# Ledger of designs, part 195: peptides against a protein of PDB entry 6B4E

Target 1, 295 residues: chain A of PDB entry 6B4E
Amino acid sequence: TNFDKISKMFWHYKDKIAQIKQDIVLPIKKADVNVRNLLSRHKRKINPKFGQLTNSNQQLFKIQNELTQLINDTKGDSLAYHWILNFIAKAVVHQAETEVRVKPESALPLGKLTLYLLVQFPELQELFMARLVKKCPFVIGFTCEIDTEKGRQNMGWKRNNENKWEDNTSYDERMGGILSLFAIITRLQLPQEFITTTSHPFPIALSWHILARICNTPLNLITNTHFVILGSWWDAAAVQFLQAYGNQASKLLILIGEELTSRMAEKKYVGAARLRILLEAWQNNNMESFPEMSP

## One batch from the design tools (peptide; made by RFdiffusion4, then SolubleMPNN)

Design b2_p30_7_s1 (from b2_p30_7, 15 letters changed)
Fold by OpenDDE base, seed 5:
Order: structure tokens, then C-alpha cells, then sequence
Structure b2_p30_7_s1 (fold): chain B 295 residues (1-295), chain A 30 residues (1-30)
């Protein structure tokens, strides 16, 4: 693992977030009133759609179609189009931070919707990745020290209006929620209509990349959050990961579940204890996956 | 130290190179 490359990618997406603000978000405030009104209406229609997801594929397809139409309505203006995609990217990540964190299985319908949109609207991919990296650098295996304010900010820690950092549990849960969504996306197959025409934009190889990069992380930088997000990833994608990479996947699961947890045992991380339980369940042939969605 | 450095020899290096290349290619395409 090349840490310089990881860092470069991290800062690339930090710069991209700044660029999005400068080139998309701020300019739209000065756009034609008709465009602003259109986007305001679309924002209001789009925002509730993510909360309308259920375990139903029928409901998913309905929402996909509705969102597709709403996004297509903006294509006549490039700035409006990019603005609405950036809004969607933010909304999806926000849904992961709020809903998926408390109900991890909700990552499945959200992930299916997101993957569909990422393929249907390729310009969403960079906007979404930039938002993911900003909010949860773990999605690219980035880790830095969190003993400084800048370090915490880089790792996606939030401050409230009183400039107080969020508690560790809240941070861990948010990171877990975001990573659950990302993990689901990486292990989903493309919708049938895209399989022959498009490559998967966030393939299962990115799950390998996350795990391997975490295993390459210096032990002194490993925190409870690393184990929490590994556990979240495990619940979301371990079954499919094993299907994809077989024995090599097994070795990597052992590396995180056994070796990394053992190496950090003196820290008594709660996330590590949970990951150990997941490992043991797997060893006992009781590895679970999220239930499939209904028709 | 890292657990990867301690255990990397347990993996197929050709496989690791391949899957890492796939991951990097995917990220570069974004």
C-alpha cells in the first residue's frame, strides 16, 4: 500500500469539494430565477424520496424512475444538472449518516438506488466519491492521527454549534453507516439493463482495497472506529466478498478478524470485540448477510 | 508495523497485484 497515493487521493477529493462549492453551489445562487425555482422545486421533491425506500424492489423501481425524471428535467442547463447531482450525493450520504447508522440493513435499498443513479448519471460518481471521502475517509482507506483538530476534521469528525466535537459513539455510528452503504454498493451487481454496456463504477475490488489499506495502516493509528467500520463492512459485504475472491478473501477476513483484533487486544476496543464475534460466527458457518429485498 | 506487513506472504502476490490494479483503475476512472 502506497500511503502517499492514498493521501494524494484524499486531498484530491478535498480540493474537489472546494471546487464544487466554487463552481456549482455558489454560481447557482446567481443563476436565472427560473433555474433557481426549478432546482428549489426539484430539491423538495427529491429529498423525501430517500426516506421512502423500503425492502420492496417495486418501491425502489418507482423511486428510481421518479428521480431519473427529476434529474433529466435539469439536463438542459449544465450548472443545474451538476447542482442537482451534487445535492443527491449529499442527500445519499446524509441518509447513510442518519438512517443506515441505526438500521444497517437499510443500506441495501439505498445502495441499489445509489448504484442505479451512479450508472445512469456518470457525473454523479465523482461528486459522490468526493462527498464520501470528505465524510468518511475510510472509504479509500485513509487514516490520519486524530490528536489534533485538523486531524479530526480530516477524518470527518463534526463539531456542533458550540464548537464541541461529537462523541465517539456518534462518530463511530456515522462512519459505520456510511461505510455500510459503500460496502453494499461495491458488492451489488449492476442492474440488468447496464451489465452489457457499463462497467461497475465502484466494484468489489474497492472493498479489498479498503480492507488491505486498513491492514497496512500503522498500528498506532488504528482506533475503535476502524473496527466498527470493519464490522459494518462485514455485515454488508463479507458473504459476497468471499464469493468473489474465495481463499484470498478468507485470508483477508482472517487478517482483520483474527490478526488485527489480536494485535490490538490491549486496547480492549468494543468494535474489535464485535469483529471477533463476527469472525467466530463465520468459523462456525453462521455468516449472515442482509436479507434480500422483496419483489 | 502493520498486520499486512506481518502476514502479506500468506497471500498470492499475483492475485493481490491484480485486485489492487482493478481497485486503482476504478478509482482513477472517477
Amino acid sequence: as target 1 above (295 residues)
Amino acid sequence: SSVWDEHKDTFDPEFVAKVEAEAEAALEAL
Scores: peptide ipSAE 0.786, ipTM 0.981, DockQ to the pose 0.895
Fold by OpenDDE base, seed 1:
Structure b2_p30_7_s1 (fold): chain B 295 residues (1-295), chain A 30 residues (1-30)
Amino acid sequence: as target 1 above (295 residues)
Amino acid sequence: SSVWDEHKDTFDPEFVAKVEAEAEAALEAL
């Protein structure tokens, strides 16, 4: 693992977030009143859609179509189009932070919707990835120390209105929620209509990349959060990961579930204990996946 | 020290190189 490459990618997306603010978000505030009104209406229509997802594919397809129409209505103005996509990127990640964190299986319909939108609107891909990396740098296997304020900020820690850091549990759960969504996206097949026309924008190889990079992380930087997000990833994607990469996947699951947990045993991390339970369940031929969606 | 460095030899290096290249290509395409 090249840590310089990881860091470079991390800062690239930090710069992209700054660029998005400067080139998309701020200019819209000064845009024509008709454009601002259009976007305000669309934002109000779009925002509830993510919470309307269920375990139903029919409901998913309905929402996909509704969002597609709403996004297409903005294509006549490039700035408006990019603004609405950036809004969607933010909304999806926010849904992962709030809903997926408490109901991990909700990542499946959200992931399907997100993957559809990422393929249907390719300009969403960079916007979404930038938001993911900002909120959860674990999605690219980035880790830094959190003993400094800057380090915590880089790792996606939030402060409240009183400038107090969020509690460890809240942080862990948010990271787990975001990572669950990302993991789901990486293991989903493209919608049938796109399989022959486009490549998967976030393939299962990115799951390998996350796990491998975490295993390459210096042990002194490994925290409970690493184990929490690995457990979240496991629930979301381990079955499909094993299907994709077979014996090599198995070795990597053992590396995170057995070796990494063992090396950190003295820390008594709760996340590590959970990951050990997941490993043991797998060893007992009881690996579970999220329930499939209904028709 | 990392667990990868301690155990990397257990993996097929050609496979690892391939899958990492796929991951990198995907990220570069974004």
Scores: peptide ipSAE 0.786, ipTM 0.981, DockQ to the pose 0.898
Fold by OpenDDE base, seed 2:
Structure b2_p30_7_s1 (fold): chain B 295 residues (1-295), chain A 30 residues (1-30)
Amino acid sequence: as target 1 above (295 residues)
Amino acid sequence: SSVWDEHKDTFDPEFVAKVEAEAEAALEAL
């Protein structure tokens, strides 16, 4: 693992977030009133759609079509189009922070919707990745010290209006929710209409990359959050990961589930204890995945 | 130290190189 590459990528996306603000978000505030009104209407129609997802593929396809139409309505104005995609990127990540956090299995329909949109609208990919890295640097295997304010900010810790840091549980749960979504996206197959024409924008190799980079992280930087997000990833993608990479995947699951947890045993991390339970369940031939969606 | 450094020899190096290259290529394409 090249830590310099990870850091460069992390800062690249930090810069991208700043660029998005300057080049997309702020200019729209000064745009023509008709454009602003259009985007306000679209925003109001788009926002509820993510909460309307269920375990139904029929409902998913309905929402996909509705969102596709709403996004296509903006293509006549490049700035409006990029603004609506950035809005969607933010909304998807927000849904992961709120809904997936409390109901991890909701990552499956959300991930399917997101993957469809990422392929249908390629300009969403960078916008979405930038938002993910900002909110949850673990998606690219980035870790830094959190003993400083800057370190906590870099790792996606939030402050409230009183400048107080969020509690550890809230942070862990948010990171778990975001990573669950990302993990799902990496293990999903492309929709049938895209399989022959497009490569997967966020392939299962990115799951390997996350796990391997965490295993490459200096032990003194490993926290409870690392184990929480590994557990979230496991629930979301471990079955499909084993299917994809076989024996090599198995070795990496043992590395995180046995070796990393054992190495950190003195810390008595709750997340590590959960990951041990997941490992043991797998060893007992009881590895579970999220239920498949209904027709 | 890291657990990877302690156990990296348990993996197929050609496989690791391939999957890492795939991951990097995917990220660079974004």
Scores: peptide ipSAE 0.786, ipTM 0.981, DockQ to the pose 0.905
Fold by OpenDDE base, seed 4:
Structure b2_p30_7_s1 (fold): chain B 295 residues (1-295), chain A 30 residues (1-30)
Amino acid sequence: as target 1 above (295 residues)
Amino acid sequence: SSVWDEHKDTFDPEFVAKVEAEAEAALEAL
């Protein structure tokens, strides 16, 4: 693992977020009133759709079609189009921070929707990745020290209006929710209509990359959050990961589940204890995956 | 130290190189 490359990528996406603000978000505030009104209407229609997802593929396809139409309505104006995609990127990540956080299995329909949109609208990919990295640097295996304010900020810690940091549990759960979504995306197959024409934009190799980079992280930088997100990833993707990479996947699961947890045992991290339970369940041939969606 | 450094020799280096290259290529394409 080249930490310099990881750092460069992290800062690239931090810069991209700044660029998005400067080139997309702020200009729209000064755009023509008709454009602003269009985007306001679309925003209001788009926002509730992510919460309308269920375990139904039928409902998923309905929402996919509705979102596709709404996004297509903006293509006549490049700035409006990019603005709506950036809005969607933010909304998807927000849904992961809220709904997936409390109901991890909701990552499956959300992930399917997101993957569809990422393929249907390629310009969403960079916008989405930038948002992911900003909110949860773990998605690219980035970590830094959190003993400083800047370190916490870089790792996606939030402050309230009183400039107080969020509690550890809230942070851990948010990171887990975001990573669950990302993990799901990496293990999903492309929709049938795209399999022959498009490569997967976020393949399962990115799951390997996350786990390997965490295992490469200096032990003094490993926190409870690392174990929480590994557990979230495990629930979301471990079955498919084993299917993809077989024996090498098994070795990496053992590395995170046994070796990393053992190496950090003195910290008594709750996330590590949960990851141990997941490892033990797997060792007992009881590895579970999220239930498949209904027709 | 890291657990990877302690256990990296347990992995197939050719496989690791391949999957990492795939991951990097995917990220570079974004």
Scores: peptide ipSAE 0.786, ipTM 0.981, DockQ to the pose 0.896

Design b2_p30_7_s2 (from b2_p30_7, 14 letters changed)
Fold by OpenDDE base, seed 3:
Parts: sequence; structure tokens; C-alpha cells
Structure b2_p30_7_s2 (fold): chain B 295 residues (1-295), chain A 30 residues (1-30)
Amino acid sequence: as target 1 above (295 residues)
Amino acid sequence: SSVWDEHKDTFDPEFVAKVEEEAEAALEAL
């Protein structure tokens, strides 16, 4: 693993976020009043859709169609189109931070919706990835020290109105929620309508990349959060990961579940204990996945 | 040190190279 490449990619997406603000978010404030009113109406219609997802495929398809129509209504203005996509990227990540963190299985319908939108609207891909990396650098296997304020900020830690850092549990849960969503996206098949025409924008190779990069992380930088997000990834994608890469996948699951946890045993991380339980369940032929969605 | 450095020899290097290349290509396409 080339750490310089990881850092370069991390900062690339940080720069992209700044660019999005400058080129999309700020300009729209000066746009025509009709455009601003259109986007305000669309924002209000789009925002609740992500919370309306259930374990129903029928409901998913309904929401997909509604969102597709709402997005298509903006295509006549490039700035409006990019603004609405950026809004969607932010909304999806926010849903992962709030709902998926407490109900991990909700990542499945959210991931299906997100993947559909990423393929249907390719311009969403970079906007979404930039937002993911900003909020959860673990999605590209980036880790830095968190002993400094800048380090914590880079790793996506939030401060409250009193300028206090969020508690460790809140941070861990948010990171777990975001990573669950990303993991789901990487392991989902493209919708049938796209399989022959489009490559998967976030393939399962990115799951390998996350795990391998975490295993390449210096041990002194490994925290409880790493184990929490690995556990979240495991619940979301381990079954499909094993199906994709077979014996090599097994070796990597052992590496994170056994070797990494053992190497950090003296820290007594709660996340590591959970990951050990997941490993043991797998060893006992009891690896679980999220339930399939209903028709 | 990292656990990867300690155990990398357990993996198929050709496979690792291929899957990493796929991952990098996917990220570069974004």
C-alpha cells in the first residue's frame, strides 16, 4: 500500500469539496429567482424520500422513479442539475449518519437507491465520493493521527456548538453507518437494466481496498473506530466478499478478524471484541447477512 | 509495523496486484 497515494486521494477529495462549494453551492445563491425557487421546491420533495425507504422493493422503485423525475426536471440548467445532485449526495450520507447508524440493515434499501442514482446520473459519482471521504475517510482506507485538532477534523470528527468534540460512541456509530452504506454499494449488483451497458462505479474491489489499507495501517494509528467500521463492513458485505474473492477473501477476513484483533488485544477495544464474535460466528458456519428486501 | 507486512506472504501476489489495480482504476474513473 502506497500511503502517499492514499493521502493524495484524500486531499484530492478535500479540494473537490472546496471546489463544489465555490462552483456549485455559492453560485446558485446568485442564480435567477426562478431557479432558486425550483431548487427549493425540489429540495423539499427530495429530502423526505430517503427516510421513506423500507424493506420493500416496491417502495424502493417508487422512490427511484420519483427522484429520477425530480432530478430530470433540473437538467435544463447545468448549475441547477449539479446543485441537486450535490444535495442528494449530502442527503444520502446524512441518512447513513443518522438512520443506518442505529439500524444497519437500512443500509440495504439506501444502498440500492444510491447505486441506482449513481448509475442513472454519473455526475453524482464524484460528488458522492467527495462527500463520503470528507465525512468518513475510512471509505478509502485513509487514517491519520487524531491527537491533534487537525487530525481529528481530517478524520471527520465533529464539534458541537460549544466547540467540544463529539463523544467516541457518536463518532464510532456515525463512521459505522457511513461505512455500512458504502460496503453495501460495493457488494450490490447493478440493476438489471444497466448490467450490460455500464460498469459498476464502486465495485467490490473497493471493499478489498478498504480492508487491505486498514491492515497496512501502522498499529499505533489503529483505534476502536477501525474495528467498529470493520464490524459494520462485515455485517454489510462479508458474505458477498467471500463469494467474490473466495480463498483470498477468507485470508483477508482472518487477517482483520483474528490477526488485527489479536495484535491489538491489550487495548481491549469493544469494537475488536465484536469483530471477534463475527469471526467466530463465521468459523461456526453461522455468518449472517442483512435480510433480503420484500417484493 | 502493520499486520499486512507481517502476513502479506500468505496472499497470492498476482491476485493482490490485480484487485488493487481494479480498485485504483475505479477510483481514478471518478
Scores: peptide ipSAE 0.784, ipTM 0.981, DockQ to the pose 0.890
Fold by OpenDDE base, seed 2:
Structure b2_p30_7_s2 (fold): chain B 295 residues (1-295), chain A 30 residues (1-30)
Amino acid sequence: as target 1 above (295 residues)
Amino acid sequence: SSVWDEHKDTFDPEFVAKVEEEAEAALEAL
């Protein structure tokens, strides 16, 4: 693992977030009133759609079509189009932080919707990745020390209006929710209409990358959060990961589930204990996956 | 140290190189 590359990528996306603010978000505030009104209406129509997802593919397709139409309505103005995509990127990540954290299986319909949008609107890909990396650097296998304020900020820790850090449980759950979504996206097949024309923008190799980079992380930087997000990833993608990479995947699952947990045993991390349970379930031929969506 | 450094020899190096290249290529394409 090249840590310099990881760091470079991390800061690239930090810069991208700053660029998005400067080039997309702030200019819209000064845009024509008609454009602002259009975007306000679209925002109000789009925002509820993520909460309308269910375990139904039929409902998913309905929402996909509705969102596609709403986004297409903005294509006549490049700034408006990029603004609505950035809004969607933020909304999807927010849904992962709020709903997926409490109902992990909701990552499946959300991930399917997100993957569809990422392929249908390629300009969403960078906007979405930038938002993911800002909120959850674990999606690219980045980690740093959290003993400093800057380190915590870099790792996506939030402060409230009183400048107080969020509690560890809240942080762990948010990171788990975001990573569950990302893991799902990496293991999903492209929609049928895109399989022959487009490569997967976030392939299962990115799951390998996350796990391998975490295993390459110096042990002194490994926290309970690492184990929480690994557990979230496991629930979301372990079955499909094994299907994709077979024996090599198995070795990596053992590396995180057995070796990493054992090496950190003295810390008695709750997340590590859960990951050990997941490993044991797999060893007993009881690896679970999220249920398939209904028609 | 890291657990990867301790156990990397258990993996197929050609496979690891390939999947890492695929991952990097995907990230660079964004």
Scores: peptide ipSAE 0.784, ipTM 0.981, DockQ to the pose 0.894
Fold by OpenDDE base, seed 1:
Structure b2_p30_7_s2 (fold): chain B 295 residues (1-295), chain A 30 residues (1-30)
Amino acid sequence: as target 1 above (295 residues)
Amino acid sequence: SSVWDEHKDTFDPEFVAKVEEEAEAALEAL
């Protein structure tokens, strides 16, 4: 693992977030009143749709179609189009931070919707990845120390209005929620309409990359959060990961579940204990996946 | 020290190189 490359990618997406603010978000505030009104109406229609997802594929397809129409209505104005996509990227990540955090299985319908939108609107891909990396650097296997204010900010820690850091549990759960969504996206197949014409924008290889980069992380930088997100990833994608990479996948699951947890045993991390339980369940041929969606 | 460095020899190096290349290519295409 080349840590310089990881850092370069991390800062690339940090710069992209700054660019998005400068080139998309701020200019819309000065745009024509009709454009601003259109986007305000669209925002109000789009925002609740992510919370309207259920375990139903029929409901998913309905929401996909509705969002597609709303996004297409903005294509006549490039700035408006990019603004609405950036809004969607933010909304999807926010849904992961809130709903997926408390109900991990909700990542499946959200991931299916997101993957559809990423393929249907390719310009969403970079906007979404930039938002993911900003909120959860673990999606690219980035880790830094959190003993400094800047380090915590880089790792996606939030402060409240009183400038106090969020509690460790809240941070861990948010990171787990975001990573669950990302993991689901990486293990989903493309919709049938795209499978022959488009490559997967976030393939299962990115799951390998996350796990491998965490295993390459210096042990002194490994925290409870690393184990929490590995557990979240496991619930979301371990079955499909084993299907994709077979024996090599098994070795990597053992590396995170047994070796990494054992090396960190003195820390008594709760996340590590959970990951060990997941490993043991797998060893007993009881690996579970999220339930499939209904028709 | 990392667990990868301690255990990397347990993996197929050609496979690891391929899957890492696929991951990097996907990220570069974004």
Scores: peptide ipSAE 0.783, ipTM 0.981, DockQ to the pose 0.898
Fold by OpenDDE base, seed 5:
Structure b2_p30_7_s2 (fold): chain B 295 residues (1-295), chain A 30 residues (1-30)
Amino acid sequence: as target 1 above (295 residues)
Amino acid sequence: SSVWDEHKDTFDPEFVAKVEEEAEAALEAL
C-alpha cells in the first residue's frame, strides 16, 4: 500500500468538493428563476424517496423509475443536471449516516438504488465518491491522526453549533453506516439491463482495497472506528467477498478478524470485540448476510 | 508496523497485484 497515493486521492476528492461548490452549487443560486424553481420542486420530490425504501424490490423499482424521470427532466440544462446529481449524492450519504447507522440491513435497498443511479447516470459516480471520501475517508482506506482538529476534520468528524465534537459513538455509527452502504454497492451485481453494456463502477475489488489498506495502516493509527467499519463491512459483504476471492479472501478476513484484533487487544476496543464475534461465527460455519429483498 | 507487513507473505502476490490493479483501474475510471 502506497500511503502517498491514498493521500493524493483523498485530497483530490477534497478539491472536487470545493470545485462542486464553486461550479455547481453556487452558480445555481444565480441561475434563471425557472431553473431554480424546477430544481426546488425536484429536490422536494427526490428527498423523501430514500426514506421510502423498504425490503421490497417492487418498491425499489418504483423509486428507481421515479428518480430516473426526475433526473432526466433536468438533462436539458447541464448545470441543473449536475446540481440534481450532486443533491442525490449528498442525500444518499445522508441516508447512510442516519438510517443505515441504526438499521444496517437498510443498506441493501439503498445500495441497489444507488448502484442503479450510478450506472444510469455516470456523472453521479465522481460526485458520489467525492461525497463519500469527504464524509468517510475509510472508503478509500485513508487514515490520519485524530489528535488534532485538522486530523479530526479530515477523518469526517463533525462539530455542533457550540463547536463541540460529536461523541465517539455517533462518529463510529455514522462511519459504519456509510461504509455499510459502500460495501453493499461493491458486492451487488449490476441490474440485468446493464450487465452486457456496462462495467461495474464500484467493483468488489474496492472492498479488497479497503481491507488491505486498513491492514497496511500503522498500528498506532488504528482506532475503534476501524474495527466498527470492518464489522459493518463484514455484515454487508463478507459472504460475497469469500465467493469472489475464495482462499485469498479467507486470508484477509483472518487478517482483520484475528490478527488485527489480537494485535490491538490491549486497547479493548468494543468494535474489535464485535469483529471477533463475527470471525467466530464464520469459523463455526455460521456466517450470515443481510436477507434478500422480497419480490 | 502493520499487520499486513507481518503477514503479507501468506498471500499470493500475483493475486494481490491483480486485484489491486482492478481496484485502481476502477478508481481511475471515476
Scores: peptide ipSAE 0.784, ipTM 0.981, DockQ to the pose 0.901

Design b2_p30_7_s3 (from b2_p30_7, 16 letters changed)
Fold by OpenDDE base, seed 4:
Formats: sequence, C-alpha cells, structure tokens
Structure b2_p30_7_s3 (fold): chain B 295 residues (1-295), chain A 30 residues (1-30)
Amino acid sequence: as target 1 above (295 residues)
Amino acid sequence: SSVWDEYKDTFDPEFVAQVEKEAEAALESL
C-alpha cells in the first residue's frame, strides 16, 4: 500500500468538491430563471424517490425509470445535467447517513438504484466518489489522526452551529451507513442490460482495497470507527467477498476479525467486540447476508 | 506497525498484485 497514493487521491477528491461548488453549484444560482425553475421542480421530484425504496425489485425498477426520465430531461443543458447528478450524489450519500445508518439492510435497494444510475449516467461516478470520500474517507482506505481539528474535518466529522463536534456514536453510525452502501455497490452484479456493454464502475476489488488499506493502517491510527465500518462492511459484503476471492478473502477476514481486533483489545472498542462476534458467527458457519429483494 | 505488515506474506503475492491493480484501475477510471 502506497500511502502517498491514498493521500493524493483523497486530496484529489477534496479538490473536486471545491471544483463542483465553483463550476456547478454556484453558476446555477446565476443561471436563467427557467433553468433554475426546472431544476427546482426536478429536485422536488427526485428527493423523495430514495425514501420510496422497498425490498421490492418491481418498486426499484419503477424508481429507476422515473429517475432516468427526470435526469434525461436535463441533458439539453450540460450545467443543469451536472447539477442534477451532483444533487443525486449528495442525496444518495445523505440517505446512507440517515436511513442505512438505522436500517443497514436498506443499503441493498439503495445500492442497486445507485449502481444503476452510475452506469446509466457515467458522469455521476466522479461526483458520487467525491462526495463519498468527503463524507467517509474510509471508502478509499484513507485514515489520518483525529487529534486535531483539521484531522477530524478530513475524516468527515461534523460540527454543530456551536462548533461542537458530533457525538462519537453519531459519527460511527454515519460512517457505518455510508460504508454499508459502498460495500453493497461493490458486491452487486451489474444489471443484466449492462453486463455485456460496460464494466462495473465500483467492483468488489474496491472492497479488498478498503480492507487491505485498513489492515495496513498504523495501529496508533486505528479507532473504534474502523471497527464499526468493518462490521458494517461485513454485514453488507462478507459472503460475496468470500465467494469472489475464496481462500485469500478468508485470510483477510481473519486478519480484520481476529488479528486486528486482538491487537487493539486493550482499547476495548465496542466496534471491535461486534466484529469479533461476526467472526465467531462465521466460524460457526452462521455468516449471514442481507436477504435478497422480492420480485 | 500494522497487521498487514505482519501477515502480508501469508497471501498469494500474485493475487494481491492483481486485485490491487483491478482496484486501482477502477479508481482511475472514475
């Protein structure tokens, strides 16, 4: 693992977020009133769609079609198109921070929807990744110290209006929600309509990359959050990860579940305790995955 | 130190190289 590469990628996406603000978000505020009105209407129609997801594939396909149409309506104006995609990227991540946080299995329909949109609208990929990295640097295996204000900010910690940092539990749960979504996306197959025409934009190799990079993180930088997000990843993708990489995957699961938790045992991290429970369940042949969606 | 440094040699190095290459290629394509 080249930490310099990870850092460069992290800052690349930080710069991308700034660029998005300057080149997409701010210009739209000064755009033609008709464009602004269009986007306002579309925003209002798009935003509730993510909350309308259920465990039904039929409902998923309906929402996919509705969103596709709404996005296509903006393609005549490049700025409007990119603005709506950026809005979607933000909305998806927000849904992960809120709904997936409290109901991890909701990552499955959200992940399916997101993957579909990422393939259907390739320009969403960079916008989405930039938002993910900003909110949850763990998605690329980035970790820095959180003993400084800048470090906490870089790791996606939020402050309230009184400049007070969010609660540790709140941060952990948000990171877990985002990582659950990302993990799901990495382990999903492309929709049948795309399998022969495009490659997976966020393949399961990225799950390997996350886990390996966390294992390669200096122990003094490992926090409870790392174990929380590993547990979230485990619930979301461990079964499929084992299917993909077999014995090598098994070794990596043991590395995070047994070795990393053992090395950090003195910290008594709650997230680590949960991850050990997941490991033990696997050892007892009780590894579970999220249930498949209904037809 | 990291747990990876301690256990990396237990993995198939060719496999690790390949999967990392796939991951990097995916990230570069975004």
Scores: peptide ipSAE 0.773, ipTM 0.980, DockQ to the pose 0.908
Fold by OpenDDE base, seed 3:
Structure b2_p30_7_s3 (fold): chain B 295 residues (1-295), chain A 30 residues (1-30)
Amino acid sequence: as target 1 above (295 residues)
Amino acid sequence: SSVWDEYKDTFDPEFVAQVEKEAEAALESL
């Protein structure tokens, strides 16, 4: 693993976030009042849609169609179009931070919706990835030290209005929620209407990349959060990962579940204990996946 | 030290090279 490449990619997306602010978010504040009003109305219609997802495919398709129409209504103005996509990228990640963190199985309908939108609106892809990397650098296997303020900020730690860091549990849960969503996206098949015409924008190879890069992380940088997000990934994608890469996947699951946890045993990380339970379930032929969505 | 450094040789190197290339290509295409 080339750590320089990982770092370059991390900073690329940090720069992209700054660019988005400068080129999309700030210019809209100076745009025509009619455009601003349109976007405000659309924002209000779009935002609740992510919370309306259920385990129903029928409900998913309804929301997909509604969002598609709302986004298409902005295509006449490039700046408005990019602004609404950036809003969607932020909203999806926020949903992962708030809902998926407490109900991991909700990642499935959210992931299906997100993947549909990523393919239907290709300009969303970079906006979404930039937001993911900003909020959860683990999605590209980036890790840095968190002993410094800058290190914590880079790893997506938040401070409250009192300038206090969020608690470890809150951070772990948020990272787990975001990673669950990303993992789901990487293991989903493209919607039937796109499978013959479009390549998957976030393929299962990115799951390999995450796991391998974490295994390549210096042990002194491995934290409870790493194990939490690995457990979240496992619940979301381990079954499909094994289907995709077979014996090589098995080796990597053993590497994270057995070897990495064993090397860190003295730390007694709760996340590591959970990952061991998941490994043991697999070894007992009881690996579970999220339930399939209903019609 | 990392667990990858200790166990990387247990993987198929051609497979690893391929899947990493696919991952990199996907990220570069964004």
Scores: peptide ipSAE 0.773, ipTM 0.979, DockQ to the pose 0.922; fails the geometry check
Fold by OpenDDE base, seed 5:
Structure b2_p30_7_s3 (fold): chain B 295 residues (1-295), chain A 30 residues (1-30)
Amino acid sequence: as target 1 above (295 residues)
Amino acid sequence: SSVWDEYKDTFDPEFVAQVEKEAEAALESL
């Protein structure tokens, strides 16, 4: 693991967020009134769609089609198109922060929808990744100290209107929700219509990358949040990860579940305790995956 | 120190190199 590369990537996406604001979000405020009205209508139609996801593939396909149509309606104007994709990127991450955090299995339909959109609209990929890294730097294995204001900001901690930091539980849950979504995306197969024509934009190798980078993180920077997101990842992707990489995957799961937790035992992190439970379940041949979606 | 530094030699180095390359390629393609 090259920490310089991780940092460069982190700051690249921080810069990208600033660029998105400058080049997409702000310009649209000065765009033609018809464009602004179109986007306002589309925003109102798109936003509730993510909350309409269920464990039904039929419902998923319906929403995929509806969103595809709404996005396609904007393609005639590049700025409008990029604006709507950026809105979608934000909305998906927001759904992970709110719904997935409390119902991790909801990451599956959300991940399927997101992967579909990422392939259908390739310009969404960078916008989505930038939003992910901003909100949850763990998705690229970035970690910094959180004993400073800047460190907390970099790690995606939020402040309320009174400039008070969110509580640890809220932060942990949000990070877990976002990481669950990302983990699901990495382990999903491409939709059948794309499997022969397109490479997976966020392949399972990125799950390896996250875990390996966390294992490479200096122990003094490891927090409860690291274990929470590892547990979230585990629930979302461990079964498929083992299927993909076999014995090497097994070693990495042992590394996070046994060795990393043991090394941090003195901290008595709740997230670490949960990860130990997941490890033990696996050792007892009781590793679970999220239920498959219904037809 | 990190746990990776202590246990990295237990992995297949060719595999690790390959999967990291795949991950990097994916991120660069974004």
Scores: peptide ipSAE 0.773, ipTM 0.980, DockQ to the pose 0.900; fails the geometry check
Fold by OpenDDE base, seed 1:
Structure b2_p30_7_s3 (fold): chain B 295 residues (1-295), chain A 30 residues (1-30)
Amino acid sequence: as target 1 above (295 residues)
Amino acid sequence: SSVWDEYKDTFDPEFVAQVEKEAEAALESL
């Protein structure tokens, strides 16, 4: 693992977030009133759609079609189109931070919707990845120290209006929610209509990349959050990961579940204890995945 | 020190190289 490459990618997406603000978000404030009104109406229609997801594929397809139409209505203005995609990227990540955090299995319908949109609207891919990296650097295996304010900010820690850091549990759960969504996206098959025409934009190889990069992280930088997000990833994708990479996947699951947890045992991390439970369940042939969606 | 450095030789190096290449290519395409 080349940590210089990881850092370069991390800062690339930080720069991209700044660029998005400068080139998309701020210019819309000065755009024609009709464009601003259109986007305000679309925002109001789009925002609730992510919360309307259920375990139903029928409901998913309905929402996919509705969002597709709403996004297509903006294509006549490039700035409006990119603004609405950036809004969607933010909304999806926010849904992961709030809903997936408390109900991890909700990552499946959200991930299916997101993957559909990423393929249908390729310009969403960079916007979404930039938002993911900003909110949860773990998605690219980035880790830095969190004993400084800047380090915490880089790792996606939030402050409230009183400039107080969020509690560790809140941070861990948010990171777990975002990582669950990302893990689901990486293990999903493309919708049938795209399989022969498009490559998967976020393939299962990115799950390997996350796990391997965490295993490459210096032990002194490993925190409870690393184990929490590994557990979230495991629940979301471990079954499909084993299907994809077989014996090599098994070795990596053992590496995170047994070796990494053992090396950090003195810290008594709650996330590490949870990951060991997942490992033991697998060893007992009781590895579980999220339930499949209904028709 | 990392656990990867201690256990990396237990993996198929050709496989690891290929899957990492796929991951990097995917990220570079974004």
Scores: peptide ipSAE 0.773, ipTM 0.980, DockQ to the pose 0.898

